Peptides against a protein of PDB entry 4Z63. Designs and how they scored, part 292

Target 1, 334 residues: chain A of PDB entry 4Z63
Amino acid sequence: LCLGMNDLTGNIPEDLFHLKRLNLLGIQENRLSGSLSREIRNLSSLVRLDVSWNLFSGEIPDVFDELPQLKFFLGQTNGFIGGIPKSLANSPSLNLLNLRNNSLSGRLMLNCTAMIALNSLDLGTNRFNGRLPENLPDCKRLKNVNLARNTFHGQVPESFKNFESLSYFSLSNSSLANISSALGILQHCKNLTTLVLTLNFHGEALPDDSSLHFEKLKVLVVANCRLTGSMPRWLSSSNELQLLDLSWNRLTGAIPSWIGDFKALFYLDLSNNSFTGEIPKSLTKLESLTSRNISVNEPSPDFPFFMKRNESARALQYNQIFGFPPTIELGHNN

## One batch from the design tools (peptide; made by RFdiffusion4, then SolubleMPNN)

Design b2_p28_3_s1 (from b2_p28_3, 10 letters changed)
Fold by OpenDDE base, seed 2:
Structure b2_p28_3_s1 (fold): chain B 334 residues (1-334), chain A 28 residues (1-28)
Amino acid sequence: as target 1 above (334 residues)
Amino acid sequence: PVDLGPHYIDSSAPEDELSTTPFPLTPL
């Protein structure tokens, strides 16, 4: 049953929960309000539940042990409070959990040993606090992780060295500390292609450690951290780099010539730093800017990107990396 | 190129998304 993109108001009719053979319930993009009914437990054949973009409030019901076929739960952009229900945090069937833009709080806890099918997790823009969950690497299929805009204090856990499934990782605006440790850990994530760390590590030094290596890194965003240091030499080995944003830092020194050697680099923002010297001539030879044959069919993160403006609370949303225009921003270097 | 003014990429939702009534963000 798909009822998304309507002007439905009130609560879900209780009689809807008598549909025991229902595989898909989509009621997203409405004005549905109140608590999400516990009677969802009666939908024992449910594979996909989409309640996103509504006015739901209260706690998410702890009924997911009665939903053994549930693969997709989308609840983003609601007023949900409390934590992740125990049955949801232990779901062996769940592939995707999206609870972005809610009011969920407390310590983030998932039983990753039980969540054997989880491949995508979006918990961005919530009120989770405490440390990052050390056991996330135990979610052996977890590829996409958005934890942006929470209040995770401390450092990236050492256990994330073993996060082999991790491909897309967002930790933007989560009050994280120790960028050197974070990069030193995350370099071991051999499948990591997208790393977003914007609005963390306030005033720290960007490490220039030649021992750092990100083999498959395509997207690196570390903007608005007030980072000191220079263009990191270790980044030159990330031959698949497509997008680099280091804007709004305090980086100094020259822009190195190797920045133009990235065959796939189509978006470069080094603006609002303190870079000096000449613009590398190699930037004028970027193949991605001269060739029209960029393969647009690459896997993207499940979480959106936002191009934020300093003067406006409004941001442009980009659902795909290739949605960004080909860009070289080197402005406002002093 | 559209002069976007001072900008940066973030994966955190803008502050206005928290207050916005659930209207589909029209992809521009």
Scores: peptide ipSAE 0.397, ipTM 0.778, DockQ to the pose 0.319
Fold by OpenDDE base, seed 3:
Structure b2_p28_3_s1 (fold): chain B 334 residues (1-334), chain A 28 residues (1-28)
Amino acid sequence: as target 1 above (334 residues)
Amino acid sequence: PVDLGPHYIDSSAPEDELSTTPFPLTPL
């Protein structure tokens, strides 16, 4: 049953929960309000539940043990409060959980040893606090993780060295500290292609450790951190780099010539730093900017990107990396 | 070229998107 993208108001009719053979319930992009009914438990054949972009409030009901076939739960952009229900945090069937842009709070706890099918997790823009869950790497199929805009104080856990399934990771604006430790840990994630760390590590030094290596890194975003230091030499070994944003930092020194050697680099933002010297002539030879043959078919993160002007301003949403226009921004380096 | 002014990339929604108002996806 697909009723998304309408102007439906009020509560979900309780009689809808008598549909025991229902595999897909999509009621997204409406004005549905109230609590999400506990009677969802009656939808025992449910594979996909999409309640995103509504006015739902209260706690998410703890009924996911009665939904043994549920693979997809989308609840982004609602007013949900409380924590992740225990039955949801232990779901062996769940592939994708999206609860971005809610009011969920408390300590983030997932039973990753039970969540054997989880491949995508979006909990961005919530009120989770405490530390990052150290057991997240135990989710052996987890590829996409967005934890942006929460209050995770401290450092990236050492256990994330073992996060081999991790491909797309966002920790933007999560009050994280110690960028040197974070990069030193995350370099061990052999499948990591996208790393977003914007609005963290305030005033720290960007490490220039030549021992750091991100073999498969395609997207690196570390904007608006007030980072000191220079262009990191270790980044020159990330030959697959497609998008680099280091804007709104305090980086100094010259822009190195190796920045133009990235054959796939189509988006470069180094603006609002303190770089000096000449613009490398190698930037004029970026193959990706001269040949429009950007492979549009590359896998992108499940979480969106936002081009922001400031912390409170409206942002442009980009659902795919290749939605960004080919860009070289070097402005405001005086 | 649309001068977007000073900008940076993030993966968190802006504060105004916390409102459950359907933001029209402005297609680029």
Scores: peptide ipSAE 0.397, ipTM 0.768, DockQ to the pose 0.331
Fold by OpenDDE base, seed 1:
Structure b2_p28_3_s1 (fold): chain B 334 residues (1-334), chain A 28 residues (1-28)
Amino acid sequence: as target 1 above (334 residues)
Amino acid sequence: PVDLGPHYIDSSAPEDELSTTPFPLTPL
């Protein structure tokens, strides 16, 4: 049953939950309100539930133990409160959980040893507090993780050295500290291609440790951290780099010539720093900007990106990395 | 090129999207 993209209002009729053979329920992009009914438990054949972009409120019902075939739960952009229900946090069938942009709170707890199928997790823009869950690497298929804009504190857990499944990771705007530790840990994530750390590490030094290495890094976003230091030499070894945003920091020194050696680099933002010297001539030779052959078919994170002007202004949403225009931004430097 | 002015990339919405339109911002 697909009823998405309408102007439906009110709550879901309870009689809908008599549809025990229903595999797909999509009611996204409406004005549905009230609580998500506990009676969804009656949909025992449900594989996909999409209630995203509505006005749902209250707690998510703890009935996911009665949904043994549920693979996809999309509830982004609602007014859900409370935590992740225990049955959802223990779901062995769930592949994708998207609860971005809600009012979920408390400590983030997932039973990763039970969640054997989880490959995508988006919990960005919620009210989760405490520490990052140390057991996330136990989710052995977890590839895509957005935890941006939560009230996490402290450092990236040491256990994330073992996060081999991790490919796309956002921790943007989560009050994280110790960028040196974070990068030192995350470099061990051999499949990591996208890393977003914007609005963290306030005023720290960007490490220039040549021992750091991100083999498969394609996207690095560490904007608006007020980071000190220079362009990190370790980044020059990330030969697959496509997008780099280090804007709105306090980085100094010259822009190094190796920045033009990245064959796939199509988006570079170093604006609003304290860089000095000449613009590297190598930037004029960026193959990705001279040849229109950007591989449009590369996988992107499941979580959206936002081009922000400031924290209070509406941002442009980009659902794919290649949605960004080819850019070299070096403005507002010294 | 459209002068986007001062900007940076983030992976979080700038504000609660529920406070505005329930419709996704269309990517360019």
Scores: peptide ipSAE 0.412, ipTM 0.786, DockQ to the pose 0.325
Fold by OpenDDE base, seed 5:
Structure b2_p28_3_s1 (fold): chain B 334 residues (1-334), chain A 28 residues (1-28)
Amino acid sequence: as target 1 above (334 residues)
Amino acid sequence: PVDLGPHYIDSSAPEDELSTTPFPLTPL
């Protein structure tokens, strides 16, 4: 049953929960309000539930133990409060959980040993607090993680060295500290292709440790951190780099010539720094910008990117990395 | 060249996303 993209108001009719054979319920992009009914437990055949982009409020009902086939739960952009329900945090069937842009709070707790099928987690833009959950690497299939815009004070957990499944990771605007430790840990994530750390590490030094190595790194975004230092030499070994945003920092020194050696680099933003010297001639030879045929149909993160102009304005949303226009931005340097 | 003005990439939702009508932003 798909009723998305309408002007539906009020609650879900209780009679809908008599549909015991229903595999898909999509009611996204409406004006549905009130609490999400506990009677969703009656939809025992449910595989996909999409209630995203509504006006739902209250706590998410703790009934996911009665939904043994549920693989996809999308609840982004609602008014949900409280924590992740225990039955949801223990769901063995769940592949994707998206609760981005809600009012969920407290300590983030997931039973990763039970969540054996979880591959995508988006909890960005909530009110979670405390530390990052150290047991996330126990979610052995978890590839996509967005925890951006929560209040996770402190450092990236040491346990994330063992996060082998991690491919796409965002921690933007989460009050994180110690970029040197974070990068030192995350370099062990051998499947990591996308790393977004914007609005963290305020005023820290970007490490120039030549021992750091991100073998499969394609997307690195560390914007608006006021980072000091220079272009990091360790990045030159990330031969698959496609997108680099280090804008709105305090990076100094020359832009190194090796920045133009990245064959797949199509988006480069080094703007609003303190770089000096000449623009490397190698940038004029970037194969990605000179060749018409780089249809890199590569997997993108499940979480969207936002091109932000200011904190209060609606940002441009990009659902895919290749949605970004080919760009070289070097403006507002010295 | 589209002058986008000052901008940066983030993966956190805009501050106004909760207050706006629940329609997906059209990708540029």
Scores: peptide ipSAE 0.409, ipTM 0.786, DockQ to the pose 0.321

Design b2_p28_3_s2 (from b2_p28_3, 11 letters changed)
Fold by OpenDDE base, seed 1:
Structure b2_p28_3_s2 (fold): chain B 334 residues (1-334), chain A 28 residues (1-28)
Amino acid sequence: as target 1 above (334 residues)
Amino acid sequence: PVDLGPHYIDSAAPADELSTTPFPLTPL
C-alpha cells in the first residue's frame, strides 16, 4: 500500500492494520499526526514501513518482535520521542533504519549482535546523549552510519578500529573531542570511503601524522571545527579523494602542490582558513575538472549532505556526492 | 543556483527542519 506524497491528515485508520498480508506500507510525505499505532504489530508480513516526512509524535511502539520480516523502517522527519524500542534495537531482519530528524533521546543502544542484517543506520539530528555506542562494530554488515547532530560527547571508541564494514560515516556536530584519536582509530576502517566530522574538535590541531593512512577515502569533510595546523601530509596518500571540505577552520601555511594530484578530486573547499602563499598550479590540471569523466555511478552514502551557511540556516540538500558541482573554493584566506 | 556564498558541508539536518512542513527539500 503506497499512499505517500499526498496531503493526508490525521491518524492512520486502525483498520489498516488488519491487512496481515501487507508487505509494504508507504505513507511518507503527508501530514499524518498522532502516535504511530501499536497495531502495526498486526502487519506480520511487513517488509517495508515508510512513515517518513510526517507529523507523527510520541514514542515508537515496541512491537518489532512481531514484525519478523521487516527489512526497512523509514521514519525520518517526524516528531518521535523516547529511545529506540528494544524490539527494534534487537531486530535480526532489519537492513535499514532511518530515524533521522526526530526528537529521539537517551543513550543510544543497539544490540548489534542481534542486528545481523543491519547495513544502514541514520539517526542524525536527534537528541541522543552519552557516548557513542562502543558495540557498533559488532553490527558486522553496517556500512552506512549517520549519527550527526546528537550529543555524543567524548572520543571515538577504540572498538571502531574493528569496524571493517564501515564505508560511510558521519559524526558531524556531535560534540566530539580528540581529532588525533578519532583519525588514528578510523584509519583502521579499511572500507571507509566517506568521513564527515564537521562541527567537532573545536580549536584542536589537525594532526599531520605521516603514519595516518586512509586508503579508500573519497570524501573527507571536516568543516567548521576551528582546527589549527596545516594541510595534512597523510591525506596525500588518499589517491581516490573526490571531495575535500576543510573550510571554516584556522589552517595555515601553503596549500601543497599535491592537492592537484588527485585525479578524482572534483570538489575542494579550503575557504575561510588562514592559508598563505600561491595557489598551486597543479589545481589547474585537475583531471576531474578538465575531463568531464566524473564517474556518476559510484556508491554514495545513504544519508544526505547539506550545504550550510551557518548551523541554524536552511541548507541545500544533496542526496549524492556527485550532486555537488565541480568546485574549487579558496576564498577568505589570508 | 549554486550558492557561492560562505558555506560548508554538513550531514546534519538544518536546525529548523523539524519545524518545517514535511516537504522534501528539492535535491539539487
Scores: peptide ipSAE 0.371, ipTM 0.744, DockQ to the pose 0.312
Fold by OpenDDE base, seed 5:
Structure b2_p28_3_s2 (fold): chain B 334 residues (1-334), chain A 28 residues (1-28)
Amino acid sequence: as target 1 above (334 residues)
Amino acid sequence: PVDLGPHYIDSAAPADELSTTPFPLTPL
């Protein structure tokens, strides 16, 4: 049953929960309100539940132990409060959990040893507090992780050295500290292609350690951190780099010539720094800017990107990396 | 390249998206 993109109001009729053979319930993009009924437990054949973009409130019901076939739960952009229900945090069937842009709070806890199928986790823009969950690497299929805009004080856990499944990771605007430790840990994630760290590490030095290596890094965003230092030499070994945003920092020195050697680099923002010297001539030879054959078939994060002017401004949403126009921004350095 | 003005990439929703409004506020 798909009833998305309507102007439906009120709550879900209780009689809907008598549909024991229902595999898909999509009621997204409506004005449905109240609590999500506990009677969803009666939908024992449910594979996909989409309640996103509604006015749901209260706690998410702890009934996911009665939903053994549930693979997809989408609840982004609601008013949900409380934590992740214990049965949801232990779901062995769940592949995707999206609860972005809610009011979920407390310590983030997932039983990753039970969540054997979890591939995508989006909990961005919530009120989770405390530390990052150290056991996330135990989610052996977890590739996509958005934890942006939560209150995760402290450092990236050392356990993330073992996060082999991690491909797309955002921790933007989460009050993180110690960029040197974070990069030193995350370089061990050999499948990491996308890393977003915007609005963290305020005023720290960007490490220039030549021992750092991100083999498969395609997207690096570390904007608006007030970072000091220079263009990091270790980045030159990330030959697959497609998008680099280091804007709104305090980086100094020359823009190195190797920045133009990235064959796939189509988006470069180094604006609002303190770079000096000449623009590298190699930038005029970027194949990605001269050739129309940007391979659009590359995997993208499940979480959206936002092009912001500031934290309070409305942002342009980009669901795909290739939605960004080919860009070289070097403004506001001198 | 056209200077699009001061901008940066994030994956966090804007502050205005924290509103309980179900629809993303259209970019200005």
Scores: peptide ipSAE 0.264, ipTM 0.668, DockQ to the pose 0.311
Fold by OpenDDE base, seed 3:
Structure b2_p28_3_s2 (fold): chain B 334 residues (1-334), chain A 28 residues (1-28)
Amino acid sequence: as target 1 above (334 residues)
Amino acid sequence: PVDLGPHYIDSAAPADELSTTPFPLTPL
């Protein structure tokens, strides 16, 4: 049953939960309100539940043990409160969990040893607090992780050195500290292609450690951290780099010539820093900007990107990396 | 080129996302 993208109001009719053979319930992008009914437990054949972009409130019901076939749960952009229900945090069938932009709170706890099928997790823009879950790398299929805009005080756990499945990772605006430790850990994630660290590490030094290496890094976003230091030499070895945003920092020194050697680099923002010297001539030779043949067929993160102008302003949403226009921004480096 | 003014990339939604109409903002 697909009823998404309507102007439906009120609660879900209780009779809908009598549909025991229902495999897909999509009621996203409506004005449905109230609590998400516990009677969802009656939908024992459910594979996909999409309740996203509604006005649901209260706690998410702890009924996911009665949904043994559930692979996709989308509840982003609601008013859900409380924690992740125990049955959801232990679901062996769940492939994708999206609860972005809710009011979920407490310590983030997932039983990753039970969540054997989990490949995508979006919990961005919630009220989770405490530490990052150290056992997250035990989710052996977990590829996409968005934990942005939570209050995860502290450092990236050392256990994330073993996060081999991790490909797309956002920790933006999560009150994280110690960028040197974070990068030193995350470099061991052999499949990491996208890393977003915006609005963390306030006033720290961007490490220029030549031992750092991100082999498959395509997207690096470390904007608005007030980071000190210079363009890091270790980044020059990330030959697959497509998008770099280091804007709104306090980076100094010259823009190095190797920045123009990235064959796939189509988006570069170094604006609002303190860079000095000349613009490298190599930037005028970026193959991706001179040739229209950018391979648009690369996998993107499951979580959206936002181009923000101000913390309080509406942002432009980009669902794909290649949705960003080809850009070189070097402004405001005085 | 539309001067977008000062901007940066984030993966966190803006604070006003809940107040926006549920229509996907088509990239311009």
Scores: peptide ipSAE 0.376, ipTM 0.748, DockQ to the pose 0.343
Fold by OpenDDE base, seed 2:
Structure b2_p28_3_s2 (fold): chain B 334 residues (1-334), chain A 28 residues (1-28)
Amino acid sequence: as target 1 above (334 residues)
Amino acid sequence: PVDLGPHYIDSAAPADELSTTPFPLTPL
C-alpha cells in the first residue's frame, strides 16, 4: 500500500493494521501526526515500512519482534522521541534503518550481534548523546553509516579499526575530538570510500603523517573544522580521490603540485583557508575536469550530502556524489 | 557561474529541515 506524496492528515486508520498480508506500507510525505500505532505489530508480513516525511511524534513502538520480515524501516523527518526500541535494535531481518532528522535521544545502543542483516544506518540529525557505540563494527554487513549531527563526545572508538564493512561514513557535526586518532583508526577501514567529518575537531591540527594511508578513499570532506597545518602528504597516496573538501579551515602553506595527479578528482574545495603561493599548474591536468565522462554509475552513500552556503542559508541537498558540479574552489585564501 | 558564495559540504541536515518542505531537487 503506497499512499505517499499526499496531504493526508491525522492518524493511520486502525483498520489498516488488520492487513496481515501487507508487505509494503508507504505513507511517506504526508501530514500524518500522532504516535505511530503499536498496532503496526499486526502487520506480520511487513517487509518495508516508510513513514518518512510526516508529523509523527512520541516513541517508536517496541513491536519489531513481531515484524520478522521487516527489511526496510524509513522514518526520517518526523518528530520521534526516545531511543531506538529494543526490538528494533535487535532486529535480525532489518537491512536498512533510516531515522534521520528526528528527536531521538539518549545513548545510541544497537545489538550489532543480533542485527546480522543491517547494511545501512542513517541516524543523522538526532539528539543522541554520549559516546559512539564501540560495538558498531560488530554489525558485519554495515556499509553505510550516517551519525552526523548528534552530540557524540570524545574520540572515534579504537574498535573501528575492525570496521571492515564500512564504506560510507559520516560523523559530521558530532562534537568529535582528536582528528589524529580518528584518521589513525579509520585508515584501517579497508572498504572506506567516503568519509565526512565536517564540523568536528575544532581548531586541531590536521595530521601530516606519511604513515597514514586511505587506499580506497574517493570522498574526503573535512570542512569547517578550523583545522591548522598544511595539505596532508598522506592524502597524495589516495589515488582514487574524486571529491575533496577541506574548505573553511586554517590550513596554510602552498597547495602542493600532487593535487593535480588525482585522475578522478572532479570536485576540489580548498576555499576559506590560508593557503599561499601559486596555484599549481598541475590542476590544469585534471582529466576529470576536461573529460565529460563522469562515471555516474559508482555506488554512492545512502545518506545525502548538503552544500551549505552559510549557517543561515538553505543547504542544497545532493543525493549522489556525482550530483556535485565539477568544481575547483580556491577562493578566500587570505 | 552561479557564485554560490562561501560554501562547504556537510552530511548533517540543516537545522530548519523539519520546517522546510522538501525542495524539489531542481536539477542544476
Scores: peptide ipSAE 0.362, ipTM 0.743, DockQ to the pose 0.360

